# Peptides against a protein of PDB entry 3H8D: the designs that were tried, part 218

Target 1, 122 residues: chain A of PDB entry 3H8D
Amino acid sequence: DMKRQQRFFRIPFIRPADQYKDPQNKKKGWWYAHFDGPWIARQMELHPDKPPILLVAGKDDMEMCELNLEETGLTRKRGAEILPRQFEEIWERCGGIQYLQSAIESRQARPTYATAMLQNLL

## One batch from the design tools (peptide; made by RFdiffusion4, then SolubleMPNN)

Design b2_p29_8_s3 (from b2_p29_8, 12 letters changed)
Fold by OpenDDE base, seed 1:
Parts: C-alpha cells; sequence; structure tokens
Structure b2_p29_8_s3 (fold): chain B 122 residues (1-122), chain C 122 residues (1-122), chain A 29 residues (1-29)
C-alpha cells in the first residue's frame, strides 16, 4: 500500500475589511493545510487579532477545505508548499495535539495520517 | 461621488459531465468575476481543456452573470473573494486587455471601472 | 440563463471550495 503523500501548505490572507487599506494597515494572517493524499487532514489559521483556529477532518469538515489537493491549485502556487515541520511546529504551539486528541477521544476525528501519528505517540 | 467598490471573486467549477466521477477525474475550471459596485464588469473562465473565456459588460451581457453582487452570494462564500491583482494577472495573461480594448473600439463595451482604467492607460 | 445555471453549478461546487477559511478572508498570493 503506497503511503499517501503528506503535503503541507501555507497561504497568507487578509481580512476583507483590510483589502482597500494601505499595505501597512493590512494585517496578514496565515492559512495552513495538511493534506493526507488528496484530502485535507488538518487545517489551521493564524489570525493577527484573534486566537488560532484549529480544524481536523471528521470533526470540522464543514469549516475545512472540501476540495481535493489537485482541485485547490495549491500545488501550482509558488511558495505555498511548506515542509512538514513548518506545519507541525505551529500546530504544536497552537495546541493542535490536544485538539486532535480530544477529537479522537470523542470519536469525531476521521482517521488520517495525523490521527495515526498521534496514536503512535501515545 | 463615492467610487464604487471594486470587488473580485474566484470560484472553482467542475464540468457537469465530471460531477459524478472520482475526484481524480474531475477537471476543475476557475470562474472569475469583477464587480464594479453591484454589477459585473468583467467575467473570465479558465477551463482545463479549452481556451479561456473572456467576457465584458455591454458586449457579453447575455453570457455574464445577470445577478447583482448581493444576489450572487459571492460575498458570503468563504474564500471566493480575491485581490484585484489576482484577477488582473490572469486577465492580462488571457488577453483581456486586447479583448476589452476591442470591445471599447467597437462601442460594445458598457462603461465600467475596467473601461475607464484601460482608457487611462492608453 | 446560462449564467444562472453556471452560478447554481458554482454554488453547488462551492461545497468544493479550496479555501474554506473559518471566516471571510482574502487570500494573498
Amino acid sequence: as target 1 above (122 residues)
Amino acid sequence: as target 1 above (122 residues)
Amino acid sequence: SAAKRLQELLEQEEKEFPYKPSEEILFLE
């Protein structure tokens, strides 16, 4: 069984209310995605003025990217793809481990590479 | 005179014939719209297997979105809104400048922000 | 109209939107 490719992406964003402001007044956030093969496993958003948003497949499907990886065009976006560690470091700092663990324990998390890795760590 | 807000949107689409195919066989296109205030000024479609479609208000009204911006629900669609440059870069690459210029010269283009900007550039 | 059909299709397919941000955000390139 060819292990599904784990791919990670990061894209900066601005708030709609800031789109017409001077560049200095545009507060940037960062959108992150972890794809386990074609499908998203984890999503994370760093906002400039609110707590990080953490999302996991199964629990948060309605708030997560519904496109498969090819459909997102992320693979064609220059500089969007990041290393696994660049995702995981932020994920850990934002409490992602505990968030995913709670989703597993509540049986809300869909099995993904992320759930499997966490279960192997526990 | 408060300048009408220029807003840009992008939505992926799949061909109706691919709707029930496996995700790997769904070729995505991208639909783009430029709204000059409440009304569409330019529309563009990137198809995976045919030339880009370029549409301008006045000339192509029957093929363009007839709904005002509020009616489209695009403003409520998460991630649909894009920066002006994200539209313009694709528009330029697809020959949109020449297309709009020809529509102006033939007197088919309705005056919009896009026509005004092009006229200021020439 | 063809435009309305496309919009309805796009609305159905927006369930398949690549960037479902948790809130309205504008992605930068």
Scores: peptide ipSAE 0.088, ipTM 0.419, DockQ to the pose 0.134; fails the geometry check
Fold by OpenDDE base, seed 3:
Structure b2_p29_8_s3 (fold): chain B 122 residues (1-122), chain C 122 residues (1-122), chain A 29 residues (1-29)
Amino acid sequence: as target 1 above (122 residues)
Amino acid sequence: as target 1 above (122 residues)
Amino acid sequence: SAAKRLQELLEQEEKEFPYKPSEEILFLE
């Protein structure tokens, strides 16, 4: 598990209601993903007008990426890949540690690099 | 232009307001794309609660896919690729012929396989 | 932008697909 390549991605988004607005009136959100090898481990969404959404593999599978990393095309999307710290900084600010911890404690989280690292930290 | 591979894709979406509803209460929309070689020529969105959105290259570039086909990952997304007729049937029902024709007449449409085929039909 | 709308839709669709945003969001390029 710890030997799998960890890759992180970020994609900006707009609300559908803002699609036809002028660029100045389109409030951007940000979608984030952490892939633990070929499969997503964590997903996070920063919205301009609501609380951040945090998702973890096992608990939130129905709301998360079910494509493998190659199927997503994220590795081919210029500017999508980000550094681990660029993900983790936002994850921490959004309460991601507590969210993942709760998912582990409730036995909802699938074991990932993220769960292993959290278990080593706590 | 006419020698480029024409590939068609369809992707279901749910409205944000329906995401947290039970599956039975999630009204699906459908996104459609026509790629003329590596680049999108036409895009179409079927919404459950508003008129269809039709987009054509040149006119609607700011609203359409600027990724090349490889960058999208659509070719790697199982079940996303559809037959030409599956796109064209919906395109025709949505008034796509008239929309593309108007874009050609206004000199807004970028030349694509779609514009060439329409010019051969009319 | 277009990777924006396709990602919007790949990610709205990756609600039914794997970039599942928690709400219909139109991803930006």
Scores: peptide ipSAE 0.068, ipTM 0.436, DockQ to the pose 0.275; fails the geometry check
Fold by OpenDDE base, seed 5:
Structure b2_p29_8_s3 (fold): chain B 122 residues (1-122), chain C 122 residues (1-122), chain A 29 residues (1-29)
Amino acid sequence: as target 1 above (122 residues)
Amino acid sequence: as target 1 above (122 residues)
Amino acid sequence: SAAKRLQELLEQEEKEFPYKPSEEILFLE
């Protein structure tokens, strides 16, 4: 389990509503993913006009990427992969630690590298 | 007919030509489907670098999903299902109303929930 | 069939961008 590769990705997005707007009216968001081996462990979305969305495996599976990492093509997408700290810094700022902790305590979180690290921290 | 469940789905895609490109060079599209019961009624594709593709049952059957909803696995794909308004807002912006209307007037559209709703509006 | 190709495209394209946004977002690259 601890031998699984931890990989982090970031993709910019715009709202579909902004697709046909002028570039100056297209507000950019950022989609983040943490993959614990082949499967997503955490997802995070920074929106330009609403609070960040935090998602954790087990709890939020219906709102998260269902494809395995290879199926995502993220590993083949230049500039998508980011460093662990680039994910974690934003995750921490968005309240991700508390969000994941609550998911563990409520027994909603699927065990992942993220849950293991948090349980070791606590 | 009006008792059939209307279900809407959205799947992001990368162009096959971008599959092996770096992330910054893989522009994401969005595939949308409206299922009127088990069968697709409307399909829509948002491409990052070309006009949206609008497809309606009867007219565009050869370019649309031939699988029934259960065969697609879309109902089992978390985050694929979207609200009706999330489809309709994009459909309207892409000129879908006029596209479907023209398909009805030309007698190319297969009767669906979408054709019925539009005929009630006109 | 167009559906199998679309499903394969969707599976391949899903394999390319399975990023389920929580909302309607268009991923920029």
Scores: peptide ipSAE 0.098, ipTM 0.445, DockQ to the pose 0.241; fails the geometry check
Fold by OpenDDE base, seed 4:
Structure b2_p29_8_s3 (fold): chain B 122 residues (1-122), chain C 122 residues (1-122), chain A 29 residues (1-29)
Amino acid sequence: as target 1 above (122 residues)
Amino acid sequence: as target 1 above (122 residues)
Amino acid sequence: SAAKRLQELLEQEEKEFPYKPSEEILFLE
């Protein structure tokens, strides 16, 4: 199971309210995804004015990307792919470890690379 | 406070995966909003293949429309505005009453027209 | 209209990303 390739992506976003503003007046957010093989394992959104949104497979399937990695086109989008540490640093800072831990303990998390790694650290 | 105009809106959406399909092969979702005066009080999304998303002001501010009603332009979109019953029928069918009740009881809901009406029924 | 923009935004976000349409975010290409 843990033989699947781990891949991480980041896409900037703007709020609908900022869409027609000058580029200098657009507050950028950042969407992040962790794919464990073909399927998303973790998702995260950094908003310019709202708390981070953290999502984990099993618990938050309804709010997460439903496409497989190939269907997303993320692998074909220049500059979308990021290093594992670029995801994990933000995930940690946003309380992602505690969020994932609670999802595991409540049995809401689907087993993924992320759940396995966290369980190895604990 | 409850002197504000209640207005309801519905916008169809098409899943990313269906965007480039023939119109007959596109599964439509539906976005719904309840505005209590200038601000959103409830939001709801019907997906063709996922459970409904239910959102209430105070609890889900980070996942809801952040624009005031005038900024959304919903009042200027032909066919976007719907009757109260067209929203409430779907809200009820999706478990919105229970969702809003839990948000009130947990003190996560911001007081709105929707919270006041539910409290009047209970 | 801004509602057309909102729908266009929802439709655009849906074009780029298989995410549930969060009206709060517009993915930048």
Scores: peptide ipSAE 0.068, ipTM 0.421, DockQ to the pose 0.063; fails the geometry check

Design b2_p29_8_s4 (from b2_p29_8, 13 letters changed)
Fold by OpenDDE base, seed 3:
Structure b2_p29_8_s4 (fold): chain B 122 residues (1-122), chain C 122 residues (1-122), chain A 29 residues (1-29)
Amino acid sequence: as target 1 above (122 residues)
Amino acid sequence: as target 1 above (122 residues)
Amino acid sequence: SAAARLQELLAQEEQQFPYQPSEEELFLA
């Protein structure tokens, strides 16, 4: 139910093309995930050279992390976990509210904590 | 009860003596707080030039923040809130477990989420 | 440009919320 633990994570990444470049030439991206209990509810990717990717459970399952939270090892990675607001601030800036809302309206979104919160907000 | 929201905060501080020094001469300390609901449960201070200060509710009330969480404005200060583990990692390194344990044993500690968790651990 | 704004956002994110715990904090503890 919606009493499940909500946990948020962020991982920086370097594009494959920049892997072997000098640090000043490595453009950093950011991978974000919101887990509603053991399962991902939202995923977000910030790229240095293309629009952000917004993904919501149900609609974008095939593009999202398929591992449950424990399988990801994120809970064991120091510095990976972030506060809800750290996720939501970026999510909102990237148009995540509208994206999730559209997914709900089109019946593509799987019910999650995120969908419930949005429905309560509107 | 112990279902109260647990929230953790960290604020850097500059010693009064360093207030008007150049940035390179400003030695930074860190102020930490654990709030169990609206009330502080633990406080911790890292200083650049003296031992860390550990404070627990009940025992150290007069040395701790007297404001409730809302009064502090910490919830509205960007970057102030931290994850539980960010607090606990430093707390443990500073000997916080032993400090709180001693406060419990001496009946100086006010029951908090922190005391309950420690009692469950031992 | 959109790209420039995104880079600024990424830089701000890193600056505001460092990925790793502060070495200073760990040293002082």
Scores: peptide ipSAE 0.095, ipTM 0.647, DockQ to the pose 0.104
Fold by OpenDDE base, seed 1:
Structure b2_p29_8_s4 (fold): chain B 122 residues (1-122), chain C 122 residues (1-122), chain A 29 residues (1-29)
Amino acid sequence: as target 1 above (122 residues)
Amino acid sequence: as target 1 above (122 residues)
Amino acid sequence: SAAARLQELLAQEEQQFPYQPSEEELFLA
């Protein structure tokens, strides 16, 4: 099994309500994705005014990116790609380990690189 | 052959002559490295006052980092690691493809991930 | 859809992405 490439991305977003405000009044959020090969394994969203959103493959498929990595255009967006640790640091801070672990234990998580890595830590 | 991990790093440096100057007069250079597993495959230096330096394993071993990746401490230096494309974009702009190709053709280049990738492009 | 949302996010990006080469790096290269 040729190891699927793990790729991580981050995109800032402005809240819909702030789109027409002055730049200083636009609070940024951040959208994150972890792709395990062509398919998303984890998604995360940092919001300026609500708790972080954590999503894992299998459990949250309906809320996650349904496009394969190539279809997203993320690989072509300059500066969107980030290092694994840049994703993981935020993921950990947002309680992602516990979230994914709970999804595994409830048998809701689809097997991914993320689930495998967590199981190796544990 | 478990694919050796390709890791890329970048560190800014200040010219020795500028070390004691005012911050506005300190011109930064950039040191880059590509590690193919534990050993350096390519090194690159951007200088504010001279042409870029390109170095490839086998040919330029005496001028390149002699430490293995772990010994460098680069993996522990926050912000030092960069994405492959961040290295490659600068490498390409500096004529790195031609430099490495010439080193391969002259039989000076040590086989690395970099040499293999270049040979796959040709 | 998640796809549509992602495309909106991609279109809305106003901030310089952190992993682009700096102007300095590009100038020196």
Scores: peptide ipSAE 0.125, ipTM 0.673, DockQ to the pose 0.566; fails the geometry check
Fold by OpenDDE base, seed 4:
Structure b2_p29_8_s4 (fold): chain B 122 residues (1-122), chain C 122 residues (1-122), chain A 29 residues (1-29)
Amino acid sequence: as target 1 above (122 residues)
Amino acid sequence: as target 1 above (122 residues)
Amino acid sequence: SAAARLQELLAQEEQQFPYQPSEEELFLA
């Protein structure tokens, strides 16, 4: 439903292997999530040493956060929430449009705000 | 209308008198705006040397930005847009709830998303 | 689990994100 609030979040992470290294040797990754109402619609991960990971609801449920938005605590973490464009800019650069499109075409994507927006774009 | 997008912006400013001073002597203020669709609903200013300024549509139109959102160029200025909570946190701390409530009670406030939300809160 | 991973991420020390209200803003409010 278009009435559901769209919220976006970003969390930096340090690789487990780097956790005890000197600061200059700690490579940072970024975890992203798009919530369509209470439920995750898209997830994305930027890694310092491997390609980005893109995940979409329906197709990648097993690899995505299973918690609803409130359960994640993201809304209560200062600095975690980001603007829609801050998510979308990275999503687009990582090939997220194509990834989601392919998931729709293969009938693997669950309908979300994201799928609806893409369908309107095409 | 609840269908209108709510967007929030923040811009730092230097006082005119400080513009040519040394960096350490330039005190920074902050300008905030809430747009309910294309039109401003609330404006707020943090000053380094005087109390915060709170402004609400209807009551304070003469002191608020008269440009519609698109005309301001704020949507095209990187870093200007902020999350709703980033505005609301400061608004609340500055007594914005009481200010808007008083404007409603005195019949000076123009109905906006902000007035509707406050009325739902009370 | 994905939930566990998220909690681990949230527990890490974070750098300040862009566009977060500054201490100066909070002080002036």
Scores: peptide ipSAE 0.110, ipTM 0.668, DockQ to the pose 0.501
Fold by OpenDDE base, seed 2:
Parts: structure tokens; sequence; C-alpha cells
Structure b2_p29_8_s4 (fold): chain B 122 residues (1-122), chain C 122 residues (1-122), chain A 29 residues (1-29)
């Protein structure tokens, strides 16, 4: 049922190596997730010193959040939830469309709201 | 069709009387809108020097935004769109639930997503 | 694990996010 609620989340993180540095030396990363109903459909990570990480359900399950949405606690963390466009804007900039398309074409992507939307655009 | 997209917006404003004052003397207000599809369902205004204003469709049409969502340009204004909870949190704090309930009971409220949600809670 | 990573991220010091209600908004409400 693609009528499932689509919810998006973002949380900042500091690298473990920077935890004890002065504030000005703590380079921040960003963790993003798209949940299609209770399960993650896409995950994305922005790092200060390496390329973005893009992950899609089916292909990258072992690297993605295995918890359902409720188990993550994201819905209860103030400020974690973001608008769809806030996720998509970054996703697009990171090459997410091409990444997901390739996963679909290689038959590695699990069908989600994200795959359906992409297939509607192409 | 209550399957219409629910979208929420917030924009700050400075009172006309403060427009030419120094920045420290410009007291900021906040304008909020809930659109149920193309039409406004609820409006709310926070003021620095008077009580919040709460407005609901049907009852307060003459005081609310008369433009459809597309005409407002809100969808194109970066940073204007907010999450549902960001609207609802302020709405609740301002007594919006009671205000809308009273409008429903007095048969002044127009049916919207907001009225439907409230009636599901009661 | 991915779960452990997420929990670590969630446990980090909470920072301000651009779209949260401001203290001013909450005060005026």
Amino acid sequence: as target 1 above (122 residues)
Amino acid sequence: as target 1 above (122 residues)
Amino acid sequence: SAAARLQELLAQEEQQFPYQPSEEELFLA
C-alpha cells in the first residue's frame, strides 16, 4: 500500500574522533532517513571529509537502519523530523536519483514509495 | 475529499509601526496558515504585544487569507513551509482545540481536515 | 550495527534545527 505515510528525518552527528575536541574543531555530519510507513526506504549520510553515502532499501539493507520507525525513537526526538523536500533536495544533489535508478535497473531495489515516485518521473 | 494534501506555513512579520526602528526595537510577530488542499482551513497569528489570533474556516472567512494556496506564493517561499506538528504545537498552546470545537458546536465552522481530525479525537 | 549507529547519533548533544519553533514563538503562544 503506497498510501503509507512518508516521513523524513535528519539528525546531526559529530565524528567519534572529534568528540573531545574544541567546538570549532568538531566537524558535523548529517544522517538522513526516509521511512515508507514503518520501514526505511532510503538513507543518506553527509560527511565533512568524505563523499556522501546513499543507501536504498533492498540493495543496501545490511548497511541501513534495521529498526522500524517506532523503534528508532525518531518520532519522539524534537527537531529530527523534516519536510519531504528537505530530504529530496539533498538526495538530488548527492546523485540519489541516479543511484536509485541504477538499483532499480539492476533489480536490487526493493519496491518502495521512492521507487514508485522515480518510475513515475521516468 | 479529506485525502487532500495538508500543508502548513509560517512567516514572520514586523509591525508596520516598527518598520523604521532600529533592529532591537522591531518586535516580531508570526503568521501561520494551514491549507487543506488549495484552501485555508486555519490561520493563526502571534503578536508581541497582544493575545494570539485564532481563525477557522467558515467562522472567520472574512479575516482569513482569501487566496488559494498557489496564489499566496507560500509554496515558493523558501523556509515558509513547516511540519504539521510545528503548526499544531502552537495551535494547541493558543487554545486552538477549544476554539475550533466551539466553532463546530456553534455550527460556524466549515468542514475541513481540521474539523474532521478534531471530531476523531472527541 | 546500523541500530547501534543510530542510537549513538541520537544520544549526541541535541542541536538546534532550522525549522523548529523558536523560543520566541513558544513564548508568544
Scores: peptide ipSAE 0.119, ipTM 0.666, DockQ to the pose 0.533; fails the geometry check

## One batch from the design tools (peptide; made by RFdiffusion4, then SolubleMPNN)

Design b2_p30_1_s1 (from b2_p30_1, 16 letters changed)
Fold by OpenDDE base, seed 3:
Structure b2_p30_1_s1 (fold): chain B 122 residues (1-122), chain C 122 residues (1-122), chain A 30 residues (1-30)
Amino acid sequence: as target 1 above (122 residues)
Amino acid sequence: as target 1 above (122 residues)
Amino acid sequence: DELVENQEYLARLLERREEARARRAAYIAE
């Protein structure tokens, strides 16, 4: 049930082509994950050169991290964990509410903490 | 919730090395899946030359079918769908009850119809 | 540096997923 701990993570990345360029020429992206207990609920990717990618469990399983939280090692990666609002602020700006809502309405979303919170809000 | 339809499937498989051998030299295995609504809950593999493989959602996601039910095409594959008891009989014989129970107790199992039924039984 | 390490980390995550998928696909007769 919803007693599971909600944990959020963020990992920056750079395009392979920019990897060895000067810092000024490295365009940074951001990989985000929301884990509802050990299982991913939402994933988001900010890219420097294309629209953000929003992913929700059930609908986008094929494109999301398939590892459970412990397998990812994210909890052991210094600086990776972020506050809930640090995730949610970006999620909201990227249209995540509408995206998740649509996934719920289309019966594509697997029930998670995220789906429950949205359904409580609306 | 548990209003989702429970559907069970079985398909045979042949080892790659045996694929083009004479029928007598093809050792057939069986792949089983339990879908709790669109998402897999349990998977089982019977092998001709090694112990059965039992997999439960949450614990064994990396080794289980990652496709939702519709993506698998199993509902459209003639002869693939089986009755619940046809799955459960083999599951029980292979030690599935103990396997799932252990996954629940270790907090590795994602809640599914299967976990709920076992918890109701015990 | 950190960015290189992150790239390697993400690559490892993706690699494990691909390996698992490949193993599953090998057996089942379509």
Scores: peptide ipSAE 0.112, ipTM 0.509, DockQ to the pose 0.154
Fold by OpenDDE base, seed 2:
Structure b2_p30_1_s1 (fold): chain B 122 residues (1-122), chain C 122 residues (1-122), chain A 30 residues (1-30)
Amino acid sequence: as target 1 above (122 residues)
Amino acid sequence: as target 1 above (122 residues)
Amino acid sequence: DELVENQEYLARLLERREEARARRAAYIAE
C-alpha cells in the first residue's frame, strides 16, 4: 500500500492575457502534482499575480486533476517530473503542512501517502 | 492502511414517477455502498425496472457518492448498515467481480480494500 | 496553452458531477 510509487511533477503555464506578449513580458505560473501510485494526492499552483492554490485529495477532488497518472501523459513529458524535495519545499512555503493537517483533522482528506507521512511527522 | 474499517450500507429509493402513487404501486429500488474507511470503494443500485448499476472508485467517481462516510449520515440511519456478505452476495449476482476486475486491468480503478481483496482472490 | 485547456476540461467535469449527484439524490429516499 504505502509501497506505491510516489511521483512528483511540475508544469509551467502562462496567463491568458500574456499569451501573445513578448517573452520578457510573460509572467510564468507553475502547476504541481503529487501522485500516490496512479492517483493524485496533492496539487499546488503558483500564480504570478495571486496567492498560491493548495489542494488535497478527498477535500478538493473537484478542483484537482481527475485523470490517473498514465492518462495525464506526465510521465512522458520531458522535464515534467521533479524530485520529492522540489515539490515539498514549495508545498511547505505555501503552507501545505497546515492545509493538509486541517483537512485530516476535519476528516475531509482521503488517506494517501501524504496523509500518512504527515501523521508520522506530527 | 488495509486496517481501515470496512462498512456496508443499503437504503431504499422510490422512482420519481412512483413518489405519489399508492404504496402497493410503488416499486422499490435499493442503493448499496461499500466504504473503505471514510471513502466509498464500491456502489451498486438495484432498480425495479432496469438493469443493476455497478460503480467502482476511480472509474466511476463522477457517478458515485461524493460525500465521506460521516457526511452521508448513513452510520446514524437505523437499519442502513448491512453485513459484508449482504453486499457481496448482491455484488456477485450483478457481475461485480468481473466489473471490478475489468476496472483494475484497465487501470481505471483506484486502489481500495475491494481491489486488494480481488487481487488476493485471483 | 496546455494548462488553460486542462482547466476548461476540469470545469466541464465539475458540471457533469453536479448533474450526476443531483440525479442520484432525487431517487434516494431520506
Scores: peptide ipSAE 0.111, ipTM 0.503, DockQ to the pose 0.051
Fold by OpenDDE base, seed 4:
Structure b2_p30_1_s1 (fold): chain B 122 residues (1-122), chain C 122 residues (1-122), chain A 30 residues (1-30)
Amino acid sequence: as target 1 above (122 residues)
Amino acid sequence: as target 1 above (122 residues)
Amino acid sequence: DELVENQEYLARLLERREEARARRAAYIAE
């Protein structure tokens, strides 16, 4: 049901190798997640030293968070929740539309709010 | 979308310890799966020496088959596909209705054809 | 350090997944 609440989260991280470096030498990455109700629909990672990682439910289940939203504790982590557009802007910029489209066409994407919205767009 | 094809499969298995025993000493178990389109919704295992194992999508993802239906090869395995009732009869007998109901009520079950049908029943 | 804590948080999420996967048993023999 597409009446489920759509919630988006972002967490910054640093590479383990940079953990004890001076601040100017710590390169920051960003972890993103889209939850369609209690279940993850999309995951995205921006790394300072490699291409963005895009993940969609069904195709990339083994690489994505398997915990439901409540189990992640994201709803209780201050500053983690973001607006839908804050996720979508990065998603689009990183080629997420094409990635999800390909996953749908190859029958690898599990139906989610994200797949439904894309199919309305195209 | 509940227009997805519902397909059911059953495969026998033998305990590793019984693999090289005489036929009369090999106790056979049964592995069952319900696929809601390309994705598994329910899994069930009948063991000769322990209680049945019931698994539902969302709650038991880590214990269930992670492959989509096409990747399993089940559609090409002679004798593997069974009728819906052949699955449901065993599911019901093993307490599957109560198991799935509890998973729904605890918000652990991912919405599937199975959850929708149960919610129509109750 | 907030970034270090976040890194550890994400690492713990991944660890729980790997632990769960390791507990999965295979039953099908045929």
Scores: peptide ipSAE 0.178, ipTM 0.525, DockQ to the pose 0.249
Fold by OpenDDE base, seed 5:
Structure b2_p30_1_s1 (fold): chain B 122 residues (1-122), chain C 122 residues (1-122), chain A 30 residues (1-30)
Amino acid sequence: as target 1 above (122 residues)
Amino acid sequence: as target 1 above (122 residues)
Amino acid sequence: DELVENQEYLARLLERREEARARRAAYIAE
């Protein structure tokens, strides 16, 4: 069933090493998550000092958030939820389509809304 | 898609505390797994000294095997694979139907072959 | 500082995952 609610979230973060620096010296990163119903489908991390990290369910489960959506508290965190396109725009820029496609082709990705949409696109 | 291959496995285990004891003092348990395609749907542990542990995907992901089927090597482990009924018989005896039903009702279980079959049964 | 709080939030999420993994008993003997 691909009619589960698709929800997207973004949380800015700073490196632990920058925690006590002046605001101008705190390099900001961004943590992104796509939830297919209660379950995470994709995760992405933008870092100020290294390449983006792309993660897809099935392939990268060990590195992704393991909590269901309600357990994360993301729906109750003010300003965390974003529009689908706000996630997809960054996902695409970071090579997420190719990354997910490779995960599907290698049979590493578990079925999610994301895999279904990509299969419809290609 | 509920036409993924359903495969079931059983492995005997010894408690870590019994690892270095004589064979007669090693209390044997049984580890069971149901894979819905490459992904685990249910896990069960029979212990010699405590109640059975029942685990379902979504609700108990943090306690279940996190490897996909191929990564586990179970398909290559002689004597590990069992018939569906050999799993279900124990699952039912241990209250698995009620456990899975409760997980579905509380919206903790992720959709799997197991959830679909139970929904058809009830 | 919101950024510090968010970093701590994410760190806690990771910590809970690591704790769960550590609690998994390695019952299967090769």
Scores: peptide ipSAE 0.135, ipTM 0.514, DockQ to the pose 0.201

